Peptides against a protein of PDB entry 3B8E. Designs and how they scored, part 152

Target 1, 230 residues: chain A of PDB entry 3B8E
Amino acid sequence: PFLIFIIANIPLPLGTVTILCIDLGTDMVPAISLAYEQAESDIMKRQPRNPKTDKLVNEQLISMAYGQIGMIQALGGFFTYFVILAENGFLPIHLLGLRVNWDDRWINDVEDSYGQQWTYEQRKIVEFTCHTPFFVTIVVVQWADLVICKTRRNSVFQQGMKNKILIFGLFEETALAAFLSYCPGMGVALRMYPLKPTWWFCAFPYSLLIFVYDEVRKLIIRRRPGGWVE

## One batch from the design tools (peptide; made by RFdiffusion4, then SolubleMPNN)

Design b2_p22_3_s4 (from b2_p22_3, 21 letters changed)
Fold by OpenDDE base, seed 5:
Structure b2_p22_3_s4 (fold): chain B 230 residues (1-230), chain A 22 residues (1-22)
Amino acid sequence: as target 1 above (230 residues)
Amino acid sequence: SVYEEALKLLELARKLREEALK
């Protein structure tokens, strides 16, 4: 998000505070959950053919796969961001290069895509309105991430969801998202204005996409062990 | 302890953001 913010010179889609909340509030418990996850039976049974090369290759492939998932998460967040701004009169194309004027306090007549002028305060309200749903989108997508991270090869339906810590992690991050989204004062304190409940569903397609992607990937791995998609 | 540290960091981030917006 930050890189796109700089490159595209668009209004800030996700605040630093929300990023910190993601890193510290939503990722910690899930990470612990994964640490307590039982070793996948197939991993234990699969003896490395070459301990030096196979381990390294596997680690690289894993990192690549999670990188792809992270990219899908970012896309989901940006989708929500652009939809909100579009609903407020700022089409995606119009946002390109707008940051300079957007962040300038002395410019109170920034025009949207329809010629409406926005004051600095109004613009910041819209910007901060985007922060919450972006965050929530990440959380919803992380639900899928946590579920698929339970296994490398087996389907979620085969492995199940018996890890109580994982369930707690899902609850915790969801509760945090709800707190930041709806607790009075969060708009002033954290610049995260309240989120309409309907926006929670905007992330669901991306969550489903990640789930489908991972299931397909795992299916390929099961059918073709040792493939590059591992 | 980690949770408490996280809260402190969030508070700090909030303050810094408020100052940056002044």
Scores: peptide ipSAE 0.000, ipTM 0.254, DockQ to the pose 0.027
Fold by OpenDDE base, seed 4:
Structure b2_p22_3_s4 (fold): chain B 230 residues (1-230), chain A 22 residues (1-22)
Amino acid sequence: as target 1 above (230 residues)
Amino acid sequence: SVYEEALKLLELARKLREEALK
C-alpha cells in the first residue's frame, strides 16, 4: 500500500501505525498458529524425492503464493480506499498526483472530480475516513488467508478447522479491527475515524477471491502433482 | 529474518512518509 502511495502519489491510504498494527496484530498470531498446526496428512506421508531440491522448490512456491495473496490483499484495500474517495467525489484517476496538493495545508481549494473545492481539514477528514476501512478490509481479507494457510494441498473442506489457535487468531484480528475502528480517541491517536458497519462487507468479495484462488490452486496441485503451482 | 526485514521496511516507510509530509 505504501509503495503505491509513493509511486502513484495519491493521498495516504493507510497510516504507518495502522500498518504496524496489521503486521504485529495479524501476522504474529498466524505464525504461532502455523507452528501448532498439525501437519497435513499428505505432508507427513510425503517422502521427499530430493530433500534439497524439493525444499527449495517448496520455498519458492510458498513465497510466490504468499506474494500473490498479498497482492490480492493490497488490491482489496485499495479498492475500499478508492470506493470511499469516489463516494466523496474523488475518482481514482483524479487521485493520481494529488498528494502534494492534498497534504498542503495552505491549499484550501483542492478540487474533486466534479469541481467541488475541498479545504485541508475536509480532505484530512476524508483521508482519515479511508484509513479504518482500508485496515478492516485487510483484516477481512486476511481471514481467508489464515484459513487457507492451514493446508498446502488439501481443501479447507477436507482438512477442516481443527486448529484452535488459528480460530483464536481470527477473533483476535477481528477484535483488534473493532477496537481500532470504534474505540474513542482512535481518530486522533491513530488517524482512524469510526467505521460504518457496512464497510465491513466491502472486503468480502476479495476474501472470497483469495479463498477461491487458493482452492483452485490446491485443486490443480491435486490433479497435477509436481506442477509449477505446487 | 523476514520479520526483521519487514520492520526495516516499515521504518523506511515511516521516514519517507515523514519527509513527504514536510
Scores: peptide ipSAE 0.006, ipTM 0.244, DockQ to the pose 0.020
Fold by OpenDDE base, seed 3:
Structure b2_p22_3_s4 (fold): chain B 230 residues (1-230), chain A 22 residues (1-22)
Amino acid sequence: as target 1 above (230 residues)
Amino acid sequence: SVYEEALKLLELARKLREEALK
């Protein structure tokens, strides 16, 4: 998110401190939980692999845990970010290159996509309003992402929710999200302005989508072992 | 509180946008 902020010159979608909270507070426990996840039933039945030619299962699991999850979370967060800004008059295309004027406190007539002028204070309120739901969206997406990453081939319904560490991680990150969203002073301390409860549901369609997608992917893998989707 | 003030400002901004779109 921070890199996109710099490269695309868009208003900051998520504060640096909030990113650190995600990395240290929400991602650590789930990542550990994945490391202690129960072996997939089919993995134990697999014949010994050729270490010289076959890709290690560990590399794939690490890639899913740190690479794929992170990317999916970022996409979910940006989705929420663009939705909020669009609802406030800033269409995605209009945000490109807007950062310079957006962050300039001496410019109080930045126009949105509809010609409405925004003062610096108004812009910052909208920006900081995006931070909270961005964070919450990441947490909500993690509910699905962590569950689907437990297995490579098996359905979530087949593998089950046996990892207590994962459950604890989900609880912890949800509690942290609630704390950061609704605790007094978070707007000043972390630039996370208030979040309406309805915004918790903004990520649900996305979470459902990735869940369904992953289940379909796993179904294909089970029916066609060794396919490109594996 | 900052929370309540921010909500009020967002609501105000929303109203202003709606008026501007009329």
Scores: peptide ipSAE 0.021, ipTM 0.530, DockQ to the pose 0.018
Fold by OpenDDE base, seed 1:
Structure b2_p22_3_s4 (fold): chain B 230 residues (1-230), chain A 22 residues (1-22)
Amino acid sequence: as target 1 above (230 residues)
Amino acid sequence: SVYEEALKLLELARKLREEALK
């Protein structure tokens, strides 16, 4: 998100504090939950033919898969960001190159896509209003990510939600998202303003996308064992 | 009701931000 912020010169889609909340708050418990996940049946049956090369290839494939999921996650966040800003009068095209003026506290007449002038304070409020739904989007997408990462080859429907720690992780990150989204003062403290409950659902398409992506990936792996998709 | 409450919280947050920036 920060890289896109720099490259596109758009208003900051996600604050540093929010990023920290994602990394430390939302990712930690899920990561722990995955560490205690029950051994996948296929992992137990895997016998690498060449331990050195197969391990390396497997690590590369895993990294690639996580990279792809991360990209989808980022896209979901940015989608929510653009929707929020568009709802407030800033169309995506208008945001390109706007950062300089957006962040200038001395410019109080930045125009939106409809010619409405926005003060610095108003712009920052809108910016911070974007942080929360971006965060929530990440959390919602992480639901799918966490669930799909439970297995390498097996479908979620096959593996099931047996890990109580995983469920707790989902609860924790959701609770954190709710806290940050609806606790008064978060806008001032963390630059995360409350959002409408409907914004929780904005991320669902991307969560579903990740889910479908992974299920398709796993299906391909099952049909073509040892393929590059694994 | 939840939606209305969320809106109120949003408005409150905005007001707090405005006050903090003054």
Scores: peptide ipSAE 0.008, ipTM 0.299, DockQ to the pose 0.027

Design b2_p22_4_s1 (from b2_p22_4, 18 letters changed)
Fold by OpenDDE base, seed 4:
Structure b2_p22_4_s1 (fold): chain B 230 residues (1-230), chain A 22 residues (1-22)
Amino acid sequence: as target 1 above (230 residues)
Amino acid sequence: VEEAEKRALELLEKALELIEKA
């Protein structure tokens, strides 16, 4: 997310505090939960045919899968960001290169895509309005990621939701998202304005995409044991 | 927090400039 912000030179989609809340609040408990996840029954029963090559392939595939999931998460967040800005008159194309003028306190006539001029204060309100939905989008997408990561080969439907720590992690990150979104003073303290409940649903297509992607991946692995997708 | 954000942004901009120059 932050790399795209810099590369595209767009207004900041996610504040530093929200990034810290993701890293510390939403990633830590899930990481712990995954450490306590019971090994998939197949992982415990199957010794790698070649411990060196199969481990390397598996690590590469896991890394690629996590990388792809992370890209989907980022896309989800940016989608929410662009939708909110578009609703406020800033089309995605217009945001490219706008950061410098956007963050300049002395420029009070930044034009939107429709020629409306925005003061610095108005721009910052819109920016901070984006922070909370972006964060919530990441959390909602992480639900899918956490649920799929507990299994390598088996479908989520086959493995079930047995890890109580994972379930706790899902509730914790959701509670954190709700707290940051709706607690009074968060707009000033954390630059996170209250979230309209409708924005929680903006992430659902991406969560579904992650689920579909992972289930398809796992299906391929099951159909082609020993294939490059393992 | 604003100063920290500004510094972080400046550092990242510098890092990107270094990557672009490399």
Scores: peptide ipSAE 0.000, ipTM 0.241, DockQ to the pose 0.016; fails the geometry check
Fold by OpenDDE base, seed 2:
Structure b2_p22_4_s1 (fold): chain B 230 residues (1-230), chain A 22 residues (1-22)
Amino acid sequence: as target 1 above (230 residues)
Amino acid sequence: VEEAEKRALELLEKALELIEKA
Protein backbone atom coordinates (compact mmCIF):
# COMPACT_ATOMS: atom_id res chain seq x y z
CA PRO B 1 0.00 0.00 0.00
CA PHE B 2 2.70 2.50 0.93
CA LEU B 3 4.70 1.77 -2.24
CA ILE B 4 1.64 2.44 -4.41
CA PHE B 5 1.05 5.64 -2.46
CA ILE B 6 4.58 6.81 -3.33
CA ILE B 7 4.59 5.63 -6.96
CA ALA B 8 1.11 6.83 -7.90
CA ASN B 9 1.34 9.93 -5.70
CA ILE B 10 -2.23 9.40 -4.50
CA PRO B 11 -3.78 10.36 -1.16
CA LEU B 12 -2.67 7.98 1.59
CA PRO B 13 -5.01 4.97 1.56
CA LEU B 14 -3.80 3.46 4.82
CA GLY B 15 -2.04 5.20 7.68
CA THR B 16 1.21 3.95 9.19
CA VAL B 17 -0.43 3.33 12.56
CA THR B 18 -3.15 1.32 10.87
CA ILE B 19 -0.51 -0.74 9.05
CA LEU B 20 1.12 -1.45 12.40
CA CYS B 21 -2.25 -2.50 13.80
CA ILE B 22 -2.63 -4.94 10.90
CA ASP B 23 0.87 -6.36 11.24
CA LEU B 24 0.83 -6.69 15.02
CA GLY B 25 -2.85 -7.16 15.76
CA THR B 26 -4.55 -8.84 12.84
CA ASP B 27 -1.65 -10.79 11.29
CA MET B 28 0.30 -12.03 14.30
CA VAL B 29 -2.47 -13.65 16.34
CA PRO B 30 -3.97 -15.49 13.37
CA ALA B 31 -0.49 -16.61 12.28
CA ILE B 32 0.10 -18.07 15.73
CA SER B 33 -3.27 -19.79 15.53
CA LEU B 34 -2.25 -21.44 12.25
CA ALA B 35 0.84 -22.90 13.93
CA TYR B 36 -1.51 -25.01 16.04
CA GLU B 37 -3.42 -26.36 13.04
CA GLN B 38 -3.02 -30.10 12.75
CA ALA B 39 -0.90 -31.20 9.84
CA GLU B 40 -2.92 -32.52 6.96
CA SER B 41 -2.87 -36.32 6.92
CA ASP B 42 -1.34 -36.32 3.43
CA ILE B 43 1.55 -34.10 4.55
CA MET B 44 2.30 -36.54 7.36
CA LYS B 45 2.28 -39.53 4.99
CA ARG B 46 4.47 -37.99 2.28
CA GLN B 47 8.02 -38.69 3.17
CA PRO B 48 9.95 -36.22 1.07
CA ARG B 49 11.92 -38.16 -1.55
CA ASN B 50 14.70 -35.66 -1.08
CA PRO B 51 14.15 -33.70 2.14
CA LYS B 52 16.36 -30.78 1.09
CA THR B 53 15.04 -30.20 -2.42
CA ASP B 54 11.43 -31.03 -1.68
CA LYS B 55 11.43 -28.74 1.35
CA LEU B 56 12.87 -25.88 -0.69
CA VAL B 57 10.35 -26.41 -3.49
CA ASN B 58 7.48 -26.56 -1.03
CA GLU B 59 8.70 -23.45 0.77
CA GLN B 60 8.96 -21.62 -2.53
CA LEU B 61 5.46 -22.68 -3.56
CA ILE B 62 4.05 -21.67 -0.17
CA SER B 63 5.84 -18.33 -0.40
CA MET B 64 4.38 -17.75 -3.86
CA ALA B 65 0.90 -18.65 -2.67
CA TYR B 66 1.15 -16.28 0.30
CA GLY B 67 2.51 -13.59 -2.00
CA GLN B 68 -0.46 -14.01 -4.33
CA ILE B 69 -2.91 -13.89 -1.44
CA GLY B 70 -1.21 -10.76 -0.13
CA MET B 71 -1.60 -9.13 -3.53
CA ILE B 72 -5.31 -10.00 -3.57
CA GLN B 73 -5.65 -8.49 -0.08
CA ALA B 74 -3.97 -5.28 -1.21
CA LEU B 75 -6.18 -5.13 -4.31
CA GLY B 76 -9.23 -5.55 -2.11
CA GLY B 77 -8.12 -2.68 0.11
CA PHE B 78 -7.43 -0.42 -2.85
CA PHE B 79 -10.76 -1.32 -4.40
CA THR B 80 -12.55 -0.22 -1.24
CA TYR B 81 -10.43 2.96 -1.14
CA PHE B 82 -11.24 3.86 -4.74
CA VAL B 83 -14.96 3.12 -4.26
CA ILE B 84 -15.18 5.46 -1.27
CA LEU B 85 -13.27 8.23 -3.01
CA ALA B 86 -15.35 7.81 -6.16
CA GLU B 87 -18.54 8.09 -4.09
CA ASN B 88 -17.15 11.35 -2.73
CA GLY B 89 -16.43 12.68 -6.22
CA PHE B 90 -12.80 11.60 -6.72
CA LEU B 91 -12.42 9.17 -9.61
CA PRO B 92 -9.30 6.94 -9.59
CA ILE B 93 -7.69 8.70 -12.56
CA HIS B 94 -8.09 12.07 -10.89
CA LEU B 95 -6.27 10.84 -7.78
CA LEU B 96 -3.04 10.20 -9.71
CA GLY B 97 -0.56 12.90 -8.78
CA LEU B 98 -3.06 14.64 -6.50
CA ARG B 99 -1.20 13.97 -3.22
CA VAL B 100 0.90 17.13 -3.28
CA ASN B 101 -2.15 19.36 -3.49
CA TRP B 102 -4.17 17.03 -1.28
CA ASP B 103 -1.74 17.28 1.62
CA ASP B 104 -1.15 21.03 1.26
CA ARG B 105 -2.96 22.84 4.06
CA TRP B 106 -2.90 26.11 2.18
CA ILE B 107 -4.81 24.75 -0.82
CA ASN B 108 -8.49 24.81 0.10
CA ASP B 109 -9.88 24.58 -3.42
CA VAL B 110 -8.79 21.14 -4.61
CA GLU B 111 -11.28 20.13 -7.25
CA ASP B 112 -12.80 16.69 -7.51
CA SER B 113 -13.65 14.97 -10.78
CA TYR B 114 -16.87 17.00 -11.01
CA GLY B 115 -15.41 20.42 -10.25
CA GLN B 116 -16.47 20.50 -6.59
CA GLN B 117 -13.92 22.28 -4.43
CA TRP B 118 -12.72 20.61 -1.25
CA THR B 119 -11.14 22.30 1.74
CA TYR B 120 -8.16 20.74 3.48
CA GLU B 121 -10.34 19.64 6.39
CA GLN B 122 -12.91 18.06 4.11
CA ARG B 123 -10.18 16.18 2.21
CA LYS B 124 -8.68 14.84 5.42
CA ILE B 125 -12.09 13.65 6.60
CA VAL B 126 -12.49 11.71 3.34
CA GLU B 127 -8.94 10.34 3.62
CA PHE B 128 -9.47 9.15 7.18
CA THR B 129 -12.83 7.74 6.15
CA CYS B 130 -10.87 5.50 3.75
CA HIS B 131 -8.45 4.18 6.40
CA THR B 132 -11.06 2.25 8.38
CA PRO B 133 -12.70 0.42 5.48
CA PHE B 134 -9.28 -0.40 4.02
CA PHE B 135 -8.36 -2.00 7.34
CA VAL B 136 -11.69 -3.81 7.60
CA THR B 137 -11.29 -5.06 4.04
CA ILE B 138 -7.94 -6.60 4.95
CA VAL B 139 -9.50 -8.27 8.00
CA VAL B 140 -12.42 -9.70 6.02
CA VAL B 141 -10.06 -11.00 3.34
CA GLN B 142 -7.87 -12.50 6.07
CA TRP B 143 -10.86 -14.54 7.25
CA ALA B 144 -10.80 -16.42 3.99
CA ASP B 145 -7.01 -16.66 4.03
CA LEU B 146 -6.91 -18.14 7.52
CA VAL B 147 -9.64 -20.63 6.73
CA ILE B 148 -7.95 -21.85 3.53
CA CYS B 149 -4.36 -21.90 4.85
CA LYS B 150 -5.17 -24.62 7.37
CA THR B 151 -4.91 -27.19 4.58
CA ARG B 152 -2.68 -27.61 1.54
CA ARG B 153 -4.72 -30.14 -0.38
CA ASN B 154 -7.99 -30.87 1.36
CA SER B 155 -11.01 -28.64 0.92
CA VAL B 156 -12.24 -26.61 3.88
CA PHE B 157 -15.40 -28.66 3.62
CA GLN B 158 -13.47 -31.90 4.07
CA GLN B 159 -11.37 -30.96 7.09
CA GLY B 160 -13.82 -28.57 8.73
CA MET B 161 -13.08 -26.01 11.44
CA LYS B 162 -11.60 -28.20 14.16
CA ASN B 163 -8.88 -25.87 15.43
CA LYS B 164 -10.37 -23.96 18.36
CA ILE B 165 -7.38 -21.61 18.40
CA LEU B 166 -7.97 -20.67 14.76
CA ILE B 167 -11.64 -20.01 15.49
CA PHE B 168 -10.61 -17.87 18.43
CA GLY B 169 -8.17 -15.98 16.19
CA LEU B 170 -10.97 -15.20 13.73
CA PHE B 171 -13.16 -13.84 16.51
CA GLU B 172 -10.31 -11.86 18.03
CA GLU B 173 -9.43 -10.33 14.67
CA THR B 174 -13.07 -9.41 14.08
CA ALA B 175 -13.41 -7.94 17.57
CA LEU B 176 -10.26 -5.86 17.05
CA ALA B 177 -11.59 -4.61 13.72
CA ALA B 178 -14.89 -3.66 15.35
CA PHE B 179 -13.09 -1.93 18.23
CA LEU B 180 -10.82 0.10 15.96
CA SER B 181 -13.72 0.96 13.66
CA TYR B 182 -16.32 2.02 16.23
CA CYS B 183 -14.58 2.94 19.48
CA PRO B 184 -14.87 6.65 20.25
CA GLY B 185 -11.61 8.53 19.73
CA MET B 186 -10.16 6.21 17.07
CA GLY B 187 -10.62 8.92 14.46
CA VAL B 188 -8.28 11.15 16.43
CA ALA B 189 -5.92 8.49 17.76
CA LEU B 190 -5.52 6.29 14.68
CA ARG B 191 -7.00 8.41 11.87
CA MET B 192 -9.72 5.79 11.54
CA TYR B 193 -13.14 7.33 11.34
CA PRO B 194 -16.19 5.20 12.14
CA LEU B 195 -17.20 2.78 9.43
CA LYS B 196 -20.72 2.37 8.16
CA PRO B 197 -21.74 -1.27 8.59
CA THR B 198 -22.44 -1.52 4.85
CA TRP B 199 -18.72 -1.19 4.07
CA TRP B 200 -17.99 -4.54 5.70
CA PHE B 201 -19.62 -6.11 2.68
CA CYS B 202 -17.31 -4.37 0.21
CA ALA B 203 -14.58 -6.90 1.05
CA PHE B 204 -16.76 -9.99 0.63
CA PRO B 205 -16.18 -10.38 -3.13
CA TYR B 206 -12.43 -10.54 -2.50
CA SER B 207 -12.82 -13.00 0.35
CA LEU B 208 -14.92 -15.12 -1.95
CA LEU B 209 -12.31 -14.75 -4.70
CA ILE B 210 -9.54 -16.01 -2.40
CA PHE B 211 -11.74 -18.86 -1.23
CA VAL B 212 -12.61 -19.91 -4.78
CA TYR B 213 -9.00 -19.51 -5.91
CA ASP B 214 -7.72 -21.74 -3.13
CA GLU B 215 -10.43 -24.36 -3.61
CA VAL B 216 -9.61 -24.48 -7.33
CA ARG B 217 -5.89 -24.71 -6.53
CA LYS B 218 -6.52 -27.57 -4.12
CA LEU B 219 -8.74 -29.29 -6.64
CA ILE B 220 -5.95 -29.08 -9.25
CA ILE B 221 -3.43 -30.46 -6.73
CA ARG B 222 -5.76 -33.36 -5.98
CA ARG B 223 -6.25 -34.14 -9.65
CA ARG B 224 -2.60 -33.67 -10.63
CA PRO B 225 -0.39 -34.81 -7.76
CA GLY B 226 3.17 -33.55 -8.13
CA GLY B 227 2.24 -30.70 -10.45
CA TRP B 228 3.83 -27.23 -10.36
CA VAL B 229 0.85 -25.91 -8.37
CA GLU B 230 1.73 -27.66 -5.15
CA VAL A 1 -14.48 19.48 20.03
CA GLU A 2 -13.76 20.63 16.49
CA GLU A 3 -10.78 22.65 17.67
CA ALA A 4 -9.48 19.70 19.64
CA GLU A 5 -9.84 17.49 16.59
CA LYS A 6 -8.02 20.03 14.46
CA ARG A 7 -5.19 20.25 16.97
CA ALA A 8 -4.97 16.48 17.16
CA LEU A 9 -4.84 16.28 13.38
CA GLU A 10 -2.04 18.81 13.28
CA LEU A 11 -0.07 16.85 15.85
CA LEU A 12 -0.58 13.64 13.93
CA GLU A 13 0.54 15.26 10.70
CA LYS A 14 3.68 16.53 12.38
CA ALA A 15 4.33 13.05 13.69
CA LEU A 16 3.87 11.60 10.22
CA GLU A 17 6.23 14.14 8.72
CA LEU A 18 8.82 13.20 11.29
CA ILE A 19 8.40 9.52 10.47
CA GLU A 20 8.73 10.20 6.75
CA LYS A 21 11.90 12.22 7.31
CA ALA A 22 13.14 9.46 9.43
Scores: peptide ipSAE 0.000, ipTM 0.231, DockQ to the pose 0.021; fails the geometry check
Fold by OpenDDE base, seed 1:
Parts: C-alpha cells; sequence; structure tokens
Structure b2_p22_4_s1 (fold): chain B 230 residues (1-230), chain A 22 residues (1-22)
C-alpha cells in the first residue's frame, strides 16, 4: 500500500497508525491462532517427509501464498480507498499525482473531479475518512485469509471452524475494527473517522475472492499433488 | 477538538515526512 502511495503520488490511503493497528492489533492474534493451529496440524500430519525438500517447498509455497493473498488484500484496501474518495468527488484518475498538492497545507483550493475546491482541512478529513475503511477492509479480507490458512490442502468446509483460538482471533480483530471505527475520539486520536456500516461490506467481495482463490488453489493441489501450485 | 486535530495532523505529517526520508 505504501509503495503505491509513493509511486502513484496519491493521497495517503492508509495512515501509519492504521498500519500499526493492522500489524500489531489485527495480524498478531490471528497469526498466533494460525501458529497454534499449524503446530497442532503438523503434529497430527507428521508423515515422514523428506525434511529438506519439504521444508524448502513449504517455505516457497507459504511465501507465494502470502504474497498473493497480500496482493489481493492490498487491492481490496485500495478499492475501498478509491470508492470513498470517488464518493467525495475525487475520481481515481484525478488522484494520480495529487499528493503534492493534497499534502500542501498552503493550498486550499485543490479541485476535485467536479471542480469543487477543497481546503487542506477538508482534504485531510476525507483522507482520514479513508483510513478506517481501508483498515476495516483489511480486517475483513483477513477473515478469509485466516480461514483459508487454517488448512494447507483441505477445504475450510472439510475442517470447519473448530479452532477456538482462530475464532477468538477473528473476534478480537473484528472487535478492534469496530472499536477503531465507532469509538468516539478515534478520528482525533488515531485519524480514523467513524465508518459507515456499509463500508464493512465493501471488503466482502475481496474476502470472497481470496476464499475462492484459495479453495481453487487447494483443489488444484489436491488434484495434482506435487504440482507447481502447491 | 479542532486544535487537537491540527496538532495530530501536524504530527502525522511529520511522521510521514520522516517515513519518506527513511
Amino acid sequence: as target 1 above (230 residues)
Amino acid sequence: VEEAEKRALELLEKALELIEKA
């Protein structure tokens, strides 16, 4: 996300505080949940595999999977960002290169896509209005990620949601997202303005996409054991 | 609240500048 911000010179889609909340708040408990579940699953699935080849393959697979999921997650966040800015009059095309003027506090006449002039304060409000939905989008997408990461090969439908730690992680992540989105003062404190409940649903298509993607991936792995997709 | 927002904004801008310089 931050790289795209720099490269595209768009207004900041995700604030530093929001990033920290993601990394420390939303990713930590889920990651722990996954670590416990993986440890439990690895204890149960210890077939005598060749430890050298399987470790390397597994690391590559995990890296690729996380990279792909992370990309979809970022796309979901950016989608939400662009939707919010578009609703506020800034079309995606207009945002390209706008950062310099956007971040300049002395420019109070930045025009949106419709010729409306935005003061610096107004621009920052809308920017911060994007941070919360971006965060929530990441959280919602992470729900799918956590659920899909529960199993390396099996469908989520096959294992079910038996991991209480995972459920707790999802709950904690959601509760944090709700707290940051709706708690009074978060706009001032964390630059996370209140989120319309409808924005929670903006991420669902991407969450579903990740879910479908991973289920398809797993299906391919199951059908072609030892394939390049694994 | 507006003053707090301004201060917070300034801090954020400073943080962003630091990140951009890093």
Scores: peptide ipSAE 0.006, ipTM 0.233, DockQ to the pose 0.021; fails the geometry check
Fold by OpenDDE base, seed 5:
Structure b2_p22_4_s1 (fold): chain B 230 residues (1-230), chain A 22 residues (1-22)
Amino acid sequence: as target 1 above (230 residues)
Amino acid sequence: VEEAEKRALELLEKALELIEKA
């Protein structure tokens, strides 16, 4: 997110508070839940043919898979961000290079894509309105991540949702997202303005995409063990 | 609570300004 923010000079899509809430609130409990998950029986039973090379290759493949999932998460967040700004009159093309004028408190006549002038205060309200749905999008996508991370090879349908700690993690991150999105005063305290409940659904296609991607990946691994997709 | 929130916001703004200058 920050790299695109710097390169494109767009208004800030994700605040520091939201990042901290992701790192401390939404990632820790799920990570703990995964640590208590029964090690996939295949990981324990398959002696590495070469302990040094096979372990390194597997670690690289895992890292690449997480990198791809993280990219899909970021794309989901940015999609939600651009849709909200477009609904407020700022088309994605118009946002390119706008940051300098957007963040200038002395400029009160920044024009949107339709020629409407926005004061600094109005612009900041819209910006902070984008932080909440970006955060919520990440949380909803993380649901899929947690579910798919249960196994490396087996389908979620085969292993099921037996881990109570994982279910608790999903509930906790969702409750935190709802609290930050709808609790009175969060707009003032955390610069997270209330989100329309309908915006929660904007993340669902991306969660589904991650789920389908991982199930297809796992299916390929099961059919072709030792492939580069592992 | 409102004053504490305002102070926290001011501190966050200062921190952001420091990050932007770094």
Scores: peptide ipSAE 0.000, ipTM 0.248, DockQ to the pose 0.024

Design b2_p22_4_s2 (from b2_p22_4, 18 letters changed)
Fold by OpenDDE base, seed 5:
Structure b2_p22_4_s2 (fold): chain B 230 residues (1-230), chain A 22 residues (1-22)
Amino acid sequence: as target 1 above (230 residues)
Amino acid sequence: VEEAEKRALELLEEALKLIEAA
């Protein structure tokens, strides 16, 4: 996300506080919960053909899969960001290169895509309004990510939701997201202005996409053991 | 908190300027 912000020179889509909340608040408990997940029934049955090469290949493939999931997650966040800015009069094309003027406190007449002038304060309110839904989008996408990470090969429908700690982690991150999004004073304290509840649904297509992607991946792995998708 | 946020924002702006200059 931060790299795209620099390259596109757009207003900051995600604040440092939100990043810290993701890294420390939302990811820790779910990650611990995955350590207690039941081993896949097939992991114990698969004899390592070559313990040295097969481990390395599996680690690389896992890293690539999580990298792809992270990209989809980022896309979901940016989608929500662009939709909110567009709703406020800033079309995506107009945001390109706008950061310099956007962040300049001395410029109080930045025009939107429709010729409306925005003061520095108004712009920052809109920017911080985008930070919250970006964060929420990440949390909602993480629901799918955490669920799919329970297994490498088995479908979620086969493995089920057996890990109570994982379920607790999902509720915790959701509660944290709701608290940060709607608690009075968070706009001032954390630069996270309240989000309309409807914006939570902007992430759902991306969560579904991740879920479908991983289920298809796992299906391919089950049908073609030892393929490049493993 | 507001002052800390303002300082953090200023630091971020400075960091961004440094990145743009690099």
Scores: peptide ipSAE 0.000, ipTM 0.233, DockQ to the pose 0.019; fails the geometry check
Fold by OpenDDE base, seed 3:
Structure b2_p22_4_s2 (fold): chain B 230 residues (1-230), chain A 22 residues (1-22)
Amino acid sequence: as target 1 above (230 residues)
Amino acid sequence: VEEAEKRALELLEEALKLIEAA
């Protein structure tokens, strides 16, 4: 998010504090929880791996899969960001290069896509209104990510939800997201304005997309062992 | 991991300072 903010010169989609909350608050416990996930039911049925050939291929495939999931997460967040700004009169095309004028306190006549002028205070309210739903979108997408990361090839339905620590991680990140979104004072302290409860559901299509993507990927792996998708 | 986290935090603090100075 921050890289795109710099490169595209768009208004800041996600604050630095919110990024820290993601990295330290929402990702840490889930990451630890994955270390305690039970081995896949078929792991003991696999032949011993060739340590020279199988490691490199697996690392590349895992890296690509996580890279793709991360890209979908980012797209989900940016989608929410662009929707909110569009609802407030700023179309995505108009946001390109707007950052310089957007962040200038002395410019109080920044025009939106419809010719409406926005004061510095007004546009900062809109910016901060985007931070919370972007954050929440990432958290909701992470639900699917955590669940799918439990297994490499088995369906979630086959492996089940036996890891209590993973379940705890899902609740923890959700509770943190709710706290940051609705606790009084977070708008001032974290520049995260309160989120309408309806925006929680905006991320669900992306969570579903990740879930379906991974289930399809795993299905392909099961049907074509040793394929390039593994 | 701890060192990476520390470095990430330092980078974030630097980024925050740059944003506040901008």
Scores: peptide ipSAE 0.000, ipTM 0.251, DockQ to the pose 0.030
Fold by OpenDDE base, seed 2:
Structure b2_p22_4_s2 (fold): chain B 230 residues (1-230), chain A 22 residues (1-22)
Amino acid sequence: as target 1 above (230 residues)
Amino acid sequence: VEEAEKRALELLEEALKLIEAA
């Protein structure tokens, strides 16, 4: 997200505090949950695979899968960002290169895609309005990520929601998202303005996409053991 | 506020570099 912000010179889609909340608050508990679940699943399924080759391949595949999921998460966040800005009159194409004027306090007549002029204060309100939905989008997409990481090969429907730590992680990240989105003072303290409940649904297509992607991946792994998808 | 944001960004970049280096 930050790299795209720099390269495209668009208004900041995700604030630094929000990034910290994702990395330290939202990602940590899920990561711990996944570590415990992987340990349980690996203990139950490890036939003695050749520990050197299978570990390297598995680490590479896990890293690729996490990289792909992370990319989908970022795309989901950016989608939500662009939708909000478009609803406020700023089409994605118009945002390219706009950062310099957007962040300039002395420019109070930045035009949107429809010729409406925006003051600095109005622009910052819209920007900060994007931070919370971006964060919430990441959380909702992480629900799917946590659910899919339960199993390497089995469908979520087969293994079910047995991991109490995972359930706790889902609850914790959701509670954190709700707290940051709706607690009074978060707009001032974290530059995260309150989120309309409807924006929670903007992430659902991406959560579904991740879920479908992983189920397809797992299906391929089950049908073709030892393939490049493992 | 902008200076604070810039400093926060710098700190975050440093933190990210530290995380990537670990």
Scores: peptide ipSAE 0.006, ipTM 0.262, DockQ to the pose 0.020; fails the geometry check
Fold by OpenDDE base, seed 4:
Structure b2_p22_4_s2 (fold): chain B 230 residues (1-230), chain A 22 residues (1-22)
Amino acid sequence: as target 1 above (230 residues)
Amino acid sequence: VEEAEKRALELLEEALKLIEAA
């Protein structure tokens, strides 16, 4: 997210506090939960592979898969960001290069895509309004990511959700997201303004996309053992 | 928080400029 902010010179979509909340608040419990995941049913039946060659290939494939999922997550967050800004009069194309003027407190007449002038205070309200839904979008997309990561080859429908710790992690990060989004004072303390409940649904298409992507990936792996997708 | 974010952004911008200049 931050790289796109710099490259595109757009207003900051995700604040430092929200990034920290993602990294420390939403990722830790899920990561721990995955450590306690029950062995995949097919893993226990597999013959030992060549430790040298297959480890390297597997690490590369895992990195590629997680990289692709991470890109989908980022796209989800940015989608939510762009939608909110568009609703406030800032179309995505207009945001390109706007950061310098956006962050300048002495410029109180930044124009939106429709010629409306925005004061610094108004712009910051809109920016901080984007921080919360971006964060929430990442959390919602992480639900799908965490669920799919519990298996490598088997469908979630085949493996099931038996890890109570994973389920707890999903609820914990959701509760944290709700707390940060709706608790009084978060707008002042964390620059996370209250989120309209409708914005929670903005992430769902991307969560679904991740599920579909992973199920297709796993299906390919099952049908083509030893393929490049494994 | 805003000041910390601003400072972090400035540092990142400087780092990127250095990378681009290299």
Scores: peptide ipSAE 0.000, ipTM 0.236, DockQ to the pose 0.016

